Peptides against a protein of PDB entry 7PB4. Designs and how they scored, part 195

Target 1, 105 residues: chain A of PDB entry 7PB4
Amino acid sequence: KMLNIKEYKEKLLSTLGEFLEDHFPLPDRSVKKKKKNIQESSVNLITLHEMLEILINRLFDVPHDPYVKISDSFWPPYVELLLRNGIALRHPEDPTRIRLEAFHQ
Target 2, 218 residues: chain B of PDB entry 7PB4
Amino acid sequence: DALQMAVGYFEKGPIKASQNKDKTLEKHLKTVENVAWKNGLASEEIDILLNIALSGKFGNAVNTRILKCMIPATVISEDSVVKAVSWLCVGKCSGSTKVLFYRWLVAMFDFIDRKEQINLLYGFFFASLQDDALCPYVCHLLYLLTKKENVKPFRVRKLLDLQAKMGMQPHLQALLSLYKFFAPALISVSLPVRKKIYFKNSENLWKTALLAVKQRNR

## One batch from the design tools (peptide; made by RFdiffusion4, then SolubleMPNN)

Design b2_p15_6_s3 (from b2_p15_6, 5 letters changed)
Fold by OpenDDE base, seed 4:
Structure b2_p15_6_s3 (fold): chain B 105 residues (1-105), chain C 218 residues (1-218), chain A 15 residues (1-15)
Amino acid sequence: as target 1 above (105 residues)
Amino acid sequence: as target 2 above (218 residues)
Amino acid sequence: MLRLMVETLVILEAE
């Protein structure tokens, strides 16, 4: 039974990953950064999959403070997507922090 | 030139210009408006101003006026649109600004140089269908973007659910009809064969301007 | 669908 759960989890993760890549990919920033001297902080955007992993991990690792601070690596459309779909919630007092929705309560 | 100065003002100007009473602001805004409606704006100018309008740097009234004059001389960069969508999601713009943006996006769709990245945003646009204020315009946008590969069972279900909630809206029907065209097996519901697809604002705010742009680019 | 997938994943992680 445990093996089946693990396998199912892995399959689900794989399926989720594929789904996210297919339907919510990062924009291809391959547009030639014209060297405008603006230190465009090479903000490395993380994938939606990675964002979800962070949120899930935080929920389980720190259940008493499951909030993650929104960094520059968080693509705004992803944040909005999670919020709109009820997957994540903003901290009531700090809009820069989000948590995964507690689906088990 | 006056336009460069105006664009520069909006780009580099005061971070919190909430005051509509600034004569300087009004002057520059009028400059942008005049050039945009007469000649259109360069892609670079649209890139700058579009982001400014959605960033929340200025007040809603100013942002609205900027968006209304985002008229291209030739083309709009796809990258500008992608960035704009990002700004839209930051939540610093008003609901009315969001609506106006989607109206703009639909109106200017043919002037966007490439669609590859915009097509990648399909899922995000689809997610915005749940917003009642945006729904008509998002449906129109999706109608323009939808390919066979986008028509999935879960999206069909979502559209049908929306129809159940909102009623048989013309814009939803239009999108559903397109979905049925691509994937008839997924939509068992008989859709009225509408010979003419009607989306709201066929008389868009930019009708005259768009005609002028098309004439200049012949 | 996305919500359901995430929800399921969270449930599985909690188990």
Scores: peptide ipSAE 0.464, ipTM 0.868, DockQ to the pose 0.381; fails the geometry check
Fold by OpenDDE base, seed 1:
Order: structure tokens, then C-alpha cells, then sequence
Structure b2_p15_6_s3 (fold): chain B 105 residues (1-105), chain C 218 residues (1-218), chain A 15 residues (1-15)
């Protein structure tokens, strides 16, 4: 039973990763390299997969404070996507913090 | 150049010391409007002003006026559109501004230089179908963007669910018909053969301006 | 679909 759960989890993670890459990829920033002068803060955006991983890990690592601070690496469309779909919630007092929805509660 | 000064004003923000802040703002806004409607704006000017309009830096009235005059002289950069979509998600613009943006995006679609990056945003646009105010315009946008590769079973289900919820809306029917065209096996439901695809944006705010742009670029 | 996938993953990790 445990092996089946582990295998299923791995398969689900793989499927999720593929789904995220196929349907919610980051826009290619390659075109912006030519005009040097706009100091677009070279903030490296993380993938949606990485964002979810951070949120999930925080939920399990710090269950009493499962909120993650939104950094500049968080692409706003991803944040909005998670919030709109009920996957994440904003902190009631601090809109710069989000948590994964507690699906098991 | 008066336009450069106006763009610079919006980019840098109002200098605190001016007693006539409102008059200055109105002057620069009128300058942008006049040039945009007369000659169109350069891609760089649109890039700057579009971001300003959606960033929440100014009030809704100002943002609306800026957005209404985002008329290209030649082309709009797809990068500007991608950045704009990001600003829409930050939540600093009004719902009316969001609607206006999608109307603008549909109206200006042919003037966007490239579509590769915009196509990558397909999933985000599709997610916005759940917003009743945006749905008609998003359907139109998706109609323009949809490729065979975008037609997936889960999206078909979502569209059918939306149809069940909101009824047989013309914009939704148009999109479903396109989906059926690309993937007939996924849509078993008989769709009424509408000879004419009807979207609310058939009469856009920029009709006259767009005609002028097309004439200048011939 | 995305929500369901994430939900399932979270449930599995809680187990």
C-alpha cells in the first residue's frame, strides 16, 4: 500500500509538472536583453511549480504559520491564478503573504 | 517635444511642488491624446504609458483616458502586452480598467508585432473566463489565440460548464465552435450552426483610429 | 483541474 502511494505521488508530481509547463509557462524574457539601459531588475522569476513547492513545503514545515511572503520572484499572474482557483489564500492582515489552502481541514 | 515631456511627466510622476498639479496633468494627458489619435504612438511610448495606466500610479479616470489612447503608429510590442497582463494581476487597477484592457487587446490584436509570448498566456486568459465581466472579451481574445494544441478535454469541460451556468451566450458559442472545429471528438454536443460569429467588440472604441493606422501603414 | 491536482497532492503528503 505504501509503495502504491509513493508511486502514485510521484506520478502525480510528474503529471502536475508537465501540466504546469504546458499550460502555464513563463514568458520568455530573452527579447529584453538588447536594450541594456532599462534596469529591469534582473529578478529571476520562479516557475509555478517552484512556487507551489514553496507553498506546500511551508504548509508542512511550519503548520502554525504556513504563510509565505510574496517576493519579487513571484510572477503576479501565478499568484493571481492560485488565489482565483482557491489554491492559495492571502493573509487576512498582510496581503503580501499567502498560504496554501488547507484542503485537508 | 511636447509628447516626450508628457510621457516623461507620467513616467516620473508629478513634481510635488507644483500648485497646478491638476492643470499640468490635464495638459500632458491632452497632449498624449492628441498625438495618439492624430498620428498614433511609437511602440516605446505605448510600452511606457500602458504600464503606467495599469500600475495604479494614477486615478481610475486618468488610467482610463491613457488606455483609450493607446493607439499605435505602427506596431505594439508583445512585451508590452505581457507586462500589462502582469499589472492586471497585481490588483491595483479597477474592474472597469481590466475590461477596457481586454477590449483594447482584442482591438489592437493585429498590430501586435509577435504572438508567441501572448500565446503562452493562453492558460491565464482561459482562467479569466470565470469573471462574468471579462468573459465576453476573453472569449473573443481566445477565439483569436486558440490553436489545436490549446484544445484540451479539461478546457472543453470548463466551457460546457460555463455554458450550463450562463446559458447560450454568443461569445461562448463562437469559442466552442472553434474548439469543435479543432477537436470534433471532444465536443459531442450539437452546436447551433451560427453563420455569423458575433462578439460584443465588433464596434470598438478605436474603429476610426484603427482605420487610420491601417491607411498610414499601406 | 489544477486545483484538484494540487489538492490531491497535499492530501497525499499529509498522509
Amino acid sequence: as target 1 above (105 residues)
Amino acid sequence: as target 2 above (218 residues)
Amino acid sequence: MLRLMVETLVILEAE
Scores: peptide ipSAE 0.420, ipTM 0.844, DockQ to the pose 0.324
Fold by OpenDDE base, seed 5:
Structure b2_p15_6_s3 (fold): chain B 105 residues (1-105), chain C 218 residues (1-218), chain A 15 residues (1-15)
Amino acid sequence: as target 1 above (105 residues)
Amino acid sequence: as target 2 above (218 residues)
Amino acid sequence: MLRLMVETLVILEAE
């Protein structure tokens, strides 16, 4: 039973990864070094997979404060996607913090 | 020139607490509006001003006026659209600004230089269908973007669920008809054969300007 | 589908 759960988890993670890459990829910000002033924020955006991993880990590691601060590495469309799909919630008092929805609660 | 000064003002923000802030702002807005409607704006100018309009840097009235004059001289960069979508998701702009943006995006769709990156945003636009205010315009946008590869069973289910919730809306029916065209096996429901696809006329705000742009680029 | 996948993962990790 435990082996089947681990295998299923691995399969699900793989499937999720593929799904996220296929349907919600990061835009190729070809930072074409065109000229001066557009501060193309050199901020490395994380993948949606990485974002979910952070949120899941925070939920289990710090259950009393499961909120993650939205950093510059969080692509706004990803944040919005998670919120709109009911996967994440904004902190009621601090809109810069989000948590994973507690599906098991 | 006057346009460069105006764009620079919006980009850098108002310098000093001068008593004439509102007059200066209005002057620069009028400059941008006049040039945009007469000649159109360069892709670089649209890139700057579009981001400003959606960033929440200025008030809703100012943002609305800027967005309404995002008329290209020739083309709009797809990168500008990608950045704009990011700003839209930050949530610093009003709901009315979001609606206006999607109307703008549909109206200006043919003037966007490339579609590859915009096509990658398909899933994000699709997620916005849940917003009742955006739904008609997002359906129109998706109608323009949808390829066979985008028609997936889970999206079909979502559209059918939306139809069950909202009723048989013309914009939703149009998108479903396109989905059925690409993947008839996924949609077993008989869609009424509508002779005409009806979307809300998003182009009405820019109709005259768009005609002028097309005439200049011929 | 995305929500279901994430929900399933969270449930599996809680176990």
Scores: peptide ipSAE 0.460, ipTM 0.871, DockQ to the pose 0.359
Fold by OpenDDE base, seed 3:
Structure b2_p15_6_s3 (fold): chain B 105 residues (1-105), chain C 218 residues (1-218), chain A 15 residues (1-15)
Amino acid sequence: as target 1 above (105 residues)
Amino acid sequence: as target 2 above (218 residues)
Amino acid sequence: MLRLMVETLVILEAE
């Protein structure tokens, strides 16, 4: 029974990874936010996969404060996708923080 | 304003207490339809209604009617389109709604105020090519979006594989021809020089409305 | 589909 669960988990992770790579790749261009100041800070955008990993890890590592601060590396469309899909929730008092939805409750 | 009341109804949802929920819904839907086809909708109204149509808040019939009347008075906000795309992944919208959305997106493409964020969604749209029902419309959309930087070897392979599976489709040929234009070294296959690019006429549903919008904005 | 996959993954990791 345990072997079957591990195998299932591995298969699911693999499937999820493939799905995210196929359907939600990194944006082809870094959104140069024209902030006024000269420094072309090429903000490296993270993948949706990486976003999910961060959110999942935070949920398990800090269950009493499972919120992650949205950085400039978080592409807004992907944030919106997670929120609209009910995968993530915004902090009620701080819209710059999001958490993974508590699927067990 | 009757339109504001109608939009507000769809945004807030049906108030529990109305005995004639269906009549009220139909009234507001007709109001939106009438204004949209006559004058077009403001960008803010499209933002609200487009989101509602794809959210699954209402039934497929209602969502279809809302999508059909997403006609701009002037412009469509890129943000509205990005939000709409986020709903495509929720799985609550029907296949027919997805098809209609892509048709709408192609038809209204020139009325979208900016393309920067939409261009970043290129990979997402490209992945949707695998859906047989969406493929013709997605090819058309990609034809409008494709830049040199989007033409990658793995995408070329996927398009060729898709062509092998589906046969030589006019919409695939059009997209491949554009890819060859940007990156001739990646496509060794001699594509027949099609003098005319033929996409399914996605604009047919909105042809009259689009003409009216163009006339108002001259 | 994405939500279901993520939900299932989270459930399996909590176990």
Scores: peptide ipSAE 0.424, ipTM 0.744, DockQ to the pose 0.331

Design b2_p15_6_s4 (from b2_p15_6, 7 letters changed)
Fold by OpenDDE base, seed 4:
Structure b2_p15_6_s4 (fold): chain B 105 residues (1-105), chain C 218 residues (1-218), chain A 15 residues (1-15)
Amino acid sequence: as target 1 above (105 residues)
Amino acid sequence: as target 2 above (218 residues)
Amino acid sequence: MLRLMVATLVELEAQ
């Protein structure tokens, strides 16, 4: 049973990863940033997979405060996607914080 | 150059645009409007102004006016569109601005220099179909973007569910018909053969300007 | 589909 659950989890993670890569990839920043204004900090955007991983981990690691602060590494379309699909929720008092939805409700 | 000064004002200008009818703001806005409708804007100018219009830096009235004059001289950079979509999702623009953006995007679609990155946003646009105000325009956009590889069973289900909820909307029927064309096995439902695809005439706002752009680039 | 996949993953992590 445990092996099957682990294998199933790994398969699901792989399938999810592929799904996210296929349907929600990051835009290629390969457009040569013309060197003008230096201050666009090369904010490394994380993948949707990584974002979900962060949210899931936070839910389990800190269940009493399952909220993650939206950083500049969070691509806004991904945040919106998660919110619109009921995968994540904004903190009621702090819109800069999001949590994974409690799917058991 | 008056246009450069105007663009510079919007780029560098006061973050706290007091809603007060700043004569300076109006002057610069009129400058941008005048040039955009007469000559179109350079890709770089559109890049700057489009992001400003969607960033929430200015009030809705100003943002709306800026967005309405995002008329290219030649091309729109795909990167500008990708960045604009990002700003759209930050939630600092009004619902009306979002609608206007999608109308603009559809109207200006052929003037975007490349589509590779926009195609990567397919899933995001598809997710926006649930917004009733956006749905007609998103359907039109998706109609322009959809390739065979985008037609997946889960998306078909979502479209059919949406049709069940919203009824047989012309824009949704148009998109479903395209899906059926690419993947007939996924759509068993008989779709009315509409000879004409009817989307809302999003381009009507820019019809004259678009004709002028096409004429200049011939 | 995405929500379901994530929900299933969360359920598996809770186990």
Scores: peptide ipSAE 0.442, ipTM 0.867, DockQ to the pose 0.363
Fold by OpenDDE base, seed 3:
Structure b2_p15_6_s4 (fold): chain B 105 residues (1-105), chain C 218 residues (1-218), chain A 15 residues (1-15)
Amino acid sequence: as target 1 above (105 residues)
Amino acid sequence: as target 2 above (218 residues)
Amino acid sequence: MLRLMVATLVELEAQ
């Protein structure tokens, strides 16, 4: 029984990873290094997979305050995707914070 | 140049708390509007002004006017569109601005220099189909973007669910017909044989301007 | 599909 659960979890993680990469990739920063001095702070955007991991971990690590602060590493389309699909919720009083949806309710 | 001063005003914001803020704003807005409708804007000017219109830096009335004059002289940079989609998702713009943006994106689609990164945004556009106000324009955009590789069983299911909810909308039928063309095995439902795919082009605010752009680029 | 996959993962992590 335990072996089957682990195998199922691994298969699901692999399937999710492939799904996210195929359908919701980050845009290729074709930063044509044209030398213009715009200090566009090269904010390193995290993957959607990494964003989900952060949200899941926060839910389990801090169940009383499961909200994650939206940083500059959070690509806005990913945040919107999670909110629109009912995967995440915005904090009612602080729009800069989001949590994973409670799927067991 | 008057246009450079106007763009610089919107980019940097109003410097002085002068009593004439509204008059100065209106002057610069009229300058941008006049140049855009007469000659079109350079790709760099569109890049700056499009981000301003969607960032929530100004009020909805100003943002709407800026977005309405995002008419290219030649091309629109794909990077400008990618950045614009990001700003839309931040949620600082009104629902009407979002609708206007999708209308603009459809109207200006042929003037975007590249489509590679926009095609990567397919899933995000598809997720916007559930918004009733956006749905007609998103269907049109997806009709322009859809490749065989985008036609997946889960997307077919979502489109059929939307059709069940909204009825047989012409824009949704157009997209479904394209999906059936690429993947006939995924769509068992008999679609009405529409001889003509009609997206409501009647609402193209830029029709006259686009004709002028096409004439200048010949 | 995405929501279901995430929900299932969360359920598996809670076990």
Scores: peptide ipSAE 0.433, ipTM 0.865, DockQ to the pose 0.375
Fold by OpenDDE base, seed 2:
Structure b2_p15_6_s4 (fold): chain B 105 residues (1-105), chain C 218 residues (1-218), chain A 15 residues (1-15)
Amino acid sequence: as target 1 above (105 residues)
Amino acid sequence: as target 2 above (218 residues)
Amino acid sequence: MLRLMVATLVELEAQ
């Protein structure tokens, strides 16, 4: 039973990773032609997979405050995607914080 | 020139010392509008102003006016569109601004210099189909973007679910017909043979301006 | 589909 759950979890993680990469990739910022003055903030965006990992970990590590602060590394389309699909929720009083939806209800 | 001053005003924001902020704002808006409709805007000007219109820096009325005058002289940079989609998702723009943006994107689609990065946004656009206000315009955009590789079973299911919820909408039928063309095995449902595909955007706000742009670039 | 995948993953982590 436990081995099957672990294997299933690993397979699901792999499948999720592939799905996210195939359907929700980050845009290649590399095409930034060196035109001079746009201080495009050199902020490295995290993948959707990494974002989900952060949200999941926060839910389990800090269940009394499962909210993650949206950083500059959070690509806005990913945040919107999670919110629109009911995967994440904004904090009711602080729109800069999001949590994973509690699917256990 | 007057246009550079106007763009600079929107980029840097109002200088505190202006006693008549509203008159200054209106003057610069009219400058941008006049140049955009007469000659079109350079790709760099569109890049700046499009981000401003979607950033929530100004009120909805101002943002709407800016977005309506995002008319290219020649081309729109794909990067500007990618950035704009990011701003759209920050949630500082109104629902009406979002609708207007998708209408603009469809209207200006042929003037975007490249499509490679926009095609990568396919999944994000598809996720916006669930918004009833956006759905007609997103369907039109997806109709322009869809390749065989984008036609997946889960997307077919989602479109059929939307059709079940919303009924047989012309824009959904158009997109489903394209999906059936690329992947007939995924769509067992008989689609009505529509001789003409009609999207709500057939009469866009930019029809006259787009004709002028095409004439200048010939 | 994405929601289902994430929900399933969360359920598996809770076990």
Scores: peptide ipSAE 0.437, ipTM 0.867, DockQ to the pose 0.377
Fold by OpenDDE base, seed 5:
Structure b2_p15_6_s4 (fold): chain B 105 residues (1-105), chain C 218 residues (1-218), chain A 15 residues (1-15)
Amino acid sequence: as target 1 above (105 residues)
Amino acid sequence: as target 2 above (218 residues)
Amino acid sequence: MLRLMVATLVELEAQ
């Protein structure tokens, strides 16, 4: 039973990763227009997969404060996607913090 | 020139506490409006001003006026649109600004230089269908963007669920008809054969300007 | 679909 759960989890993670890559990829910022002055925010954006991992980990690691601060590495469309799909919630008093939704409640 | 000074003002923000801040703002805004409606704006000017309009740097009235004059001289950069979508999602702009942006995006769609990166945003636009205020305009945008590869079973289900919730809306029916065209096996529901696809006329705000742009680029 | 996938993943992590 436990082996089957681990295998299923791995398969689900793989399937989720593929789904996220196929349907919600990061925009290719490779159009580095050489023009000097637009400070392309040198901030490396994380993938939606990485963002979900951070949120899941925070939920389990710090259940009493499961909120993650939105950093500059969080692509705004991803944040909006998670919020709109009911996967994440904003902190009621601090809109710069989000948590994973409690799906079991 | 006067336009460069105006764009520079919006980009750098209002300098020091001069008593005439509002007069200066209005002067520069009128300069941008005048040039945009007469000649159109360069792609670089649109890039700067579009981001400003959506960033929440200025009040809603100013942002609305800036967005209304985002008329290209020739083309709009796809990168500007991608950046704009990011700003839109930050939530510093009003709901009315979001609606206006989607209307603008539909109206200016043919003037965007490339569509490859915008097509990658398909899933994000699709997620916005649940917003009742955006839904008509997002359906129109998706109608323009949808390719066969975008028509997936989960999206079909979502559209049918939306139809069940909001009824047989003309814009939703138009999008569903396109989905059925690309993937008839996924849509068993008989769609009414509507002779005319109907979307809200998003281009009405820019109709005269768009005609002028098309005439200049012929 | 995305929500279901994430919900299932969270459920599996809680076990």
Scores: peptide ipSAE 0.443, ipTM 0.869, DockQ to the pose 0.378

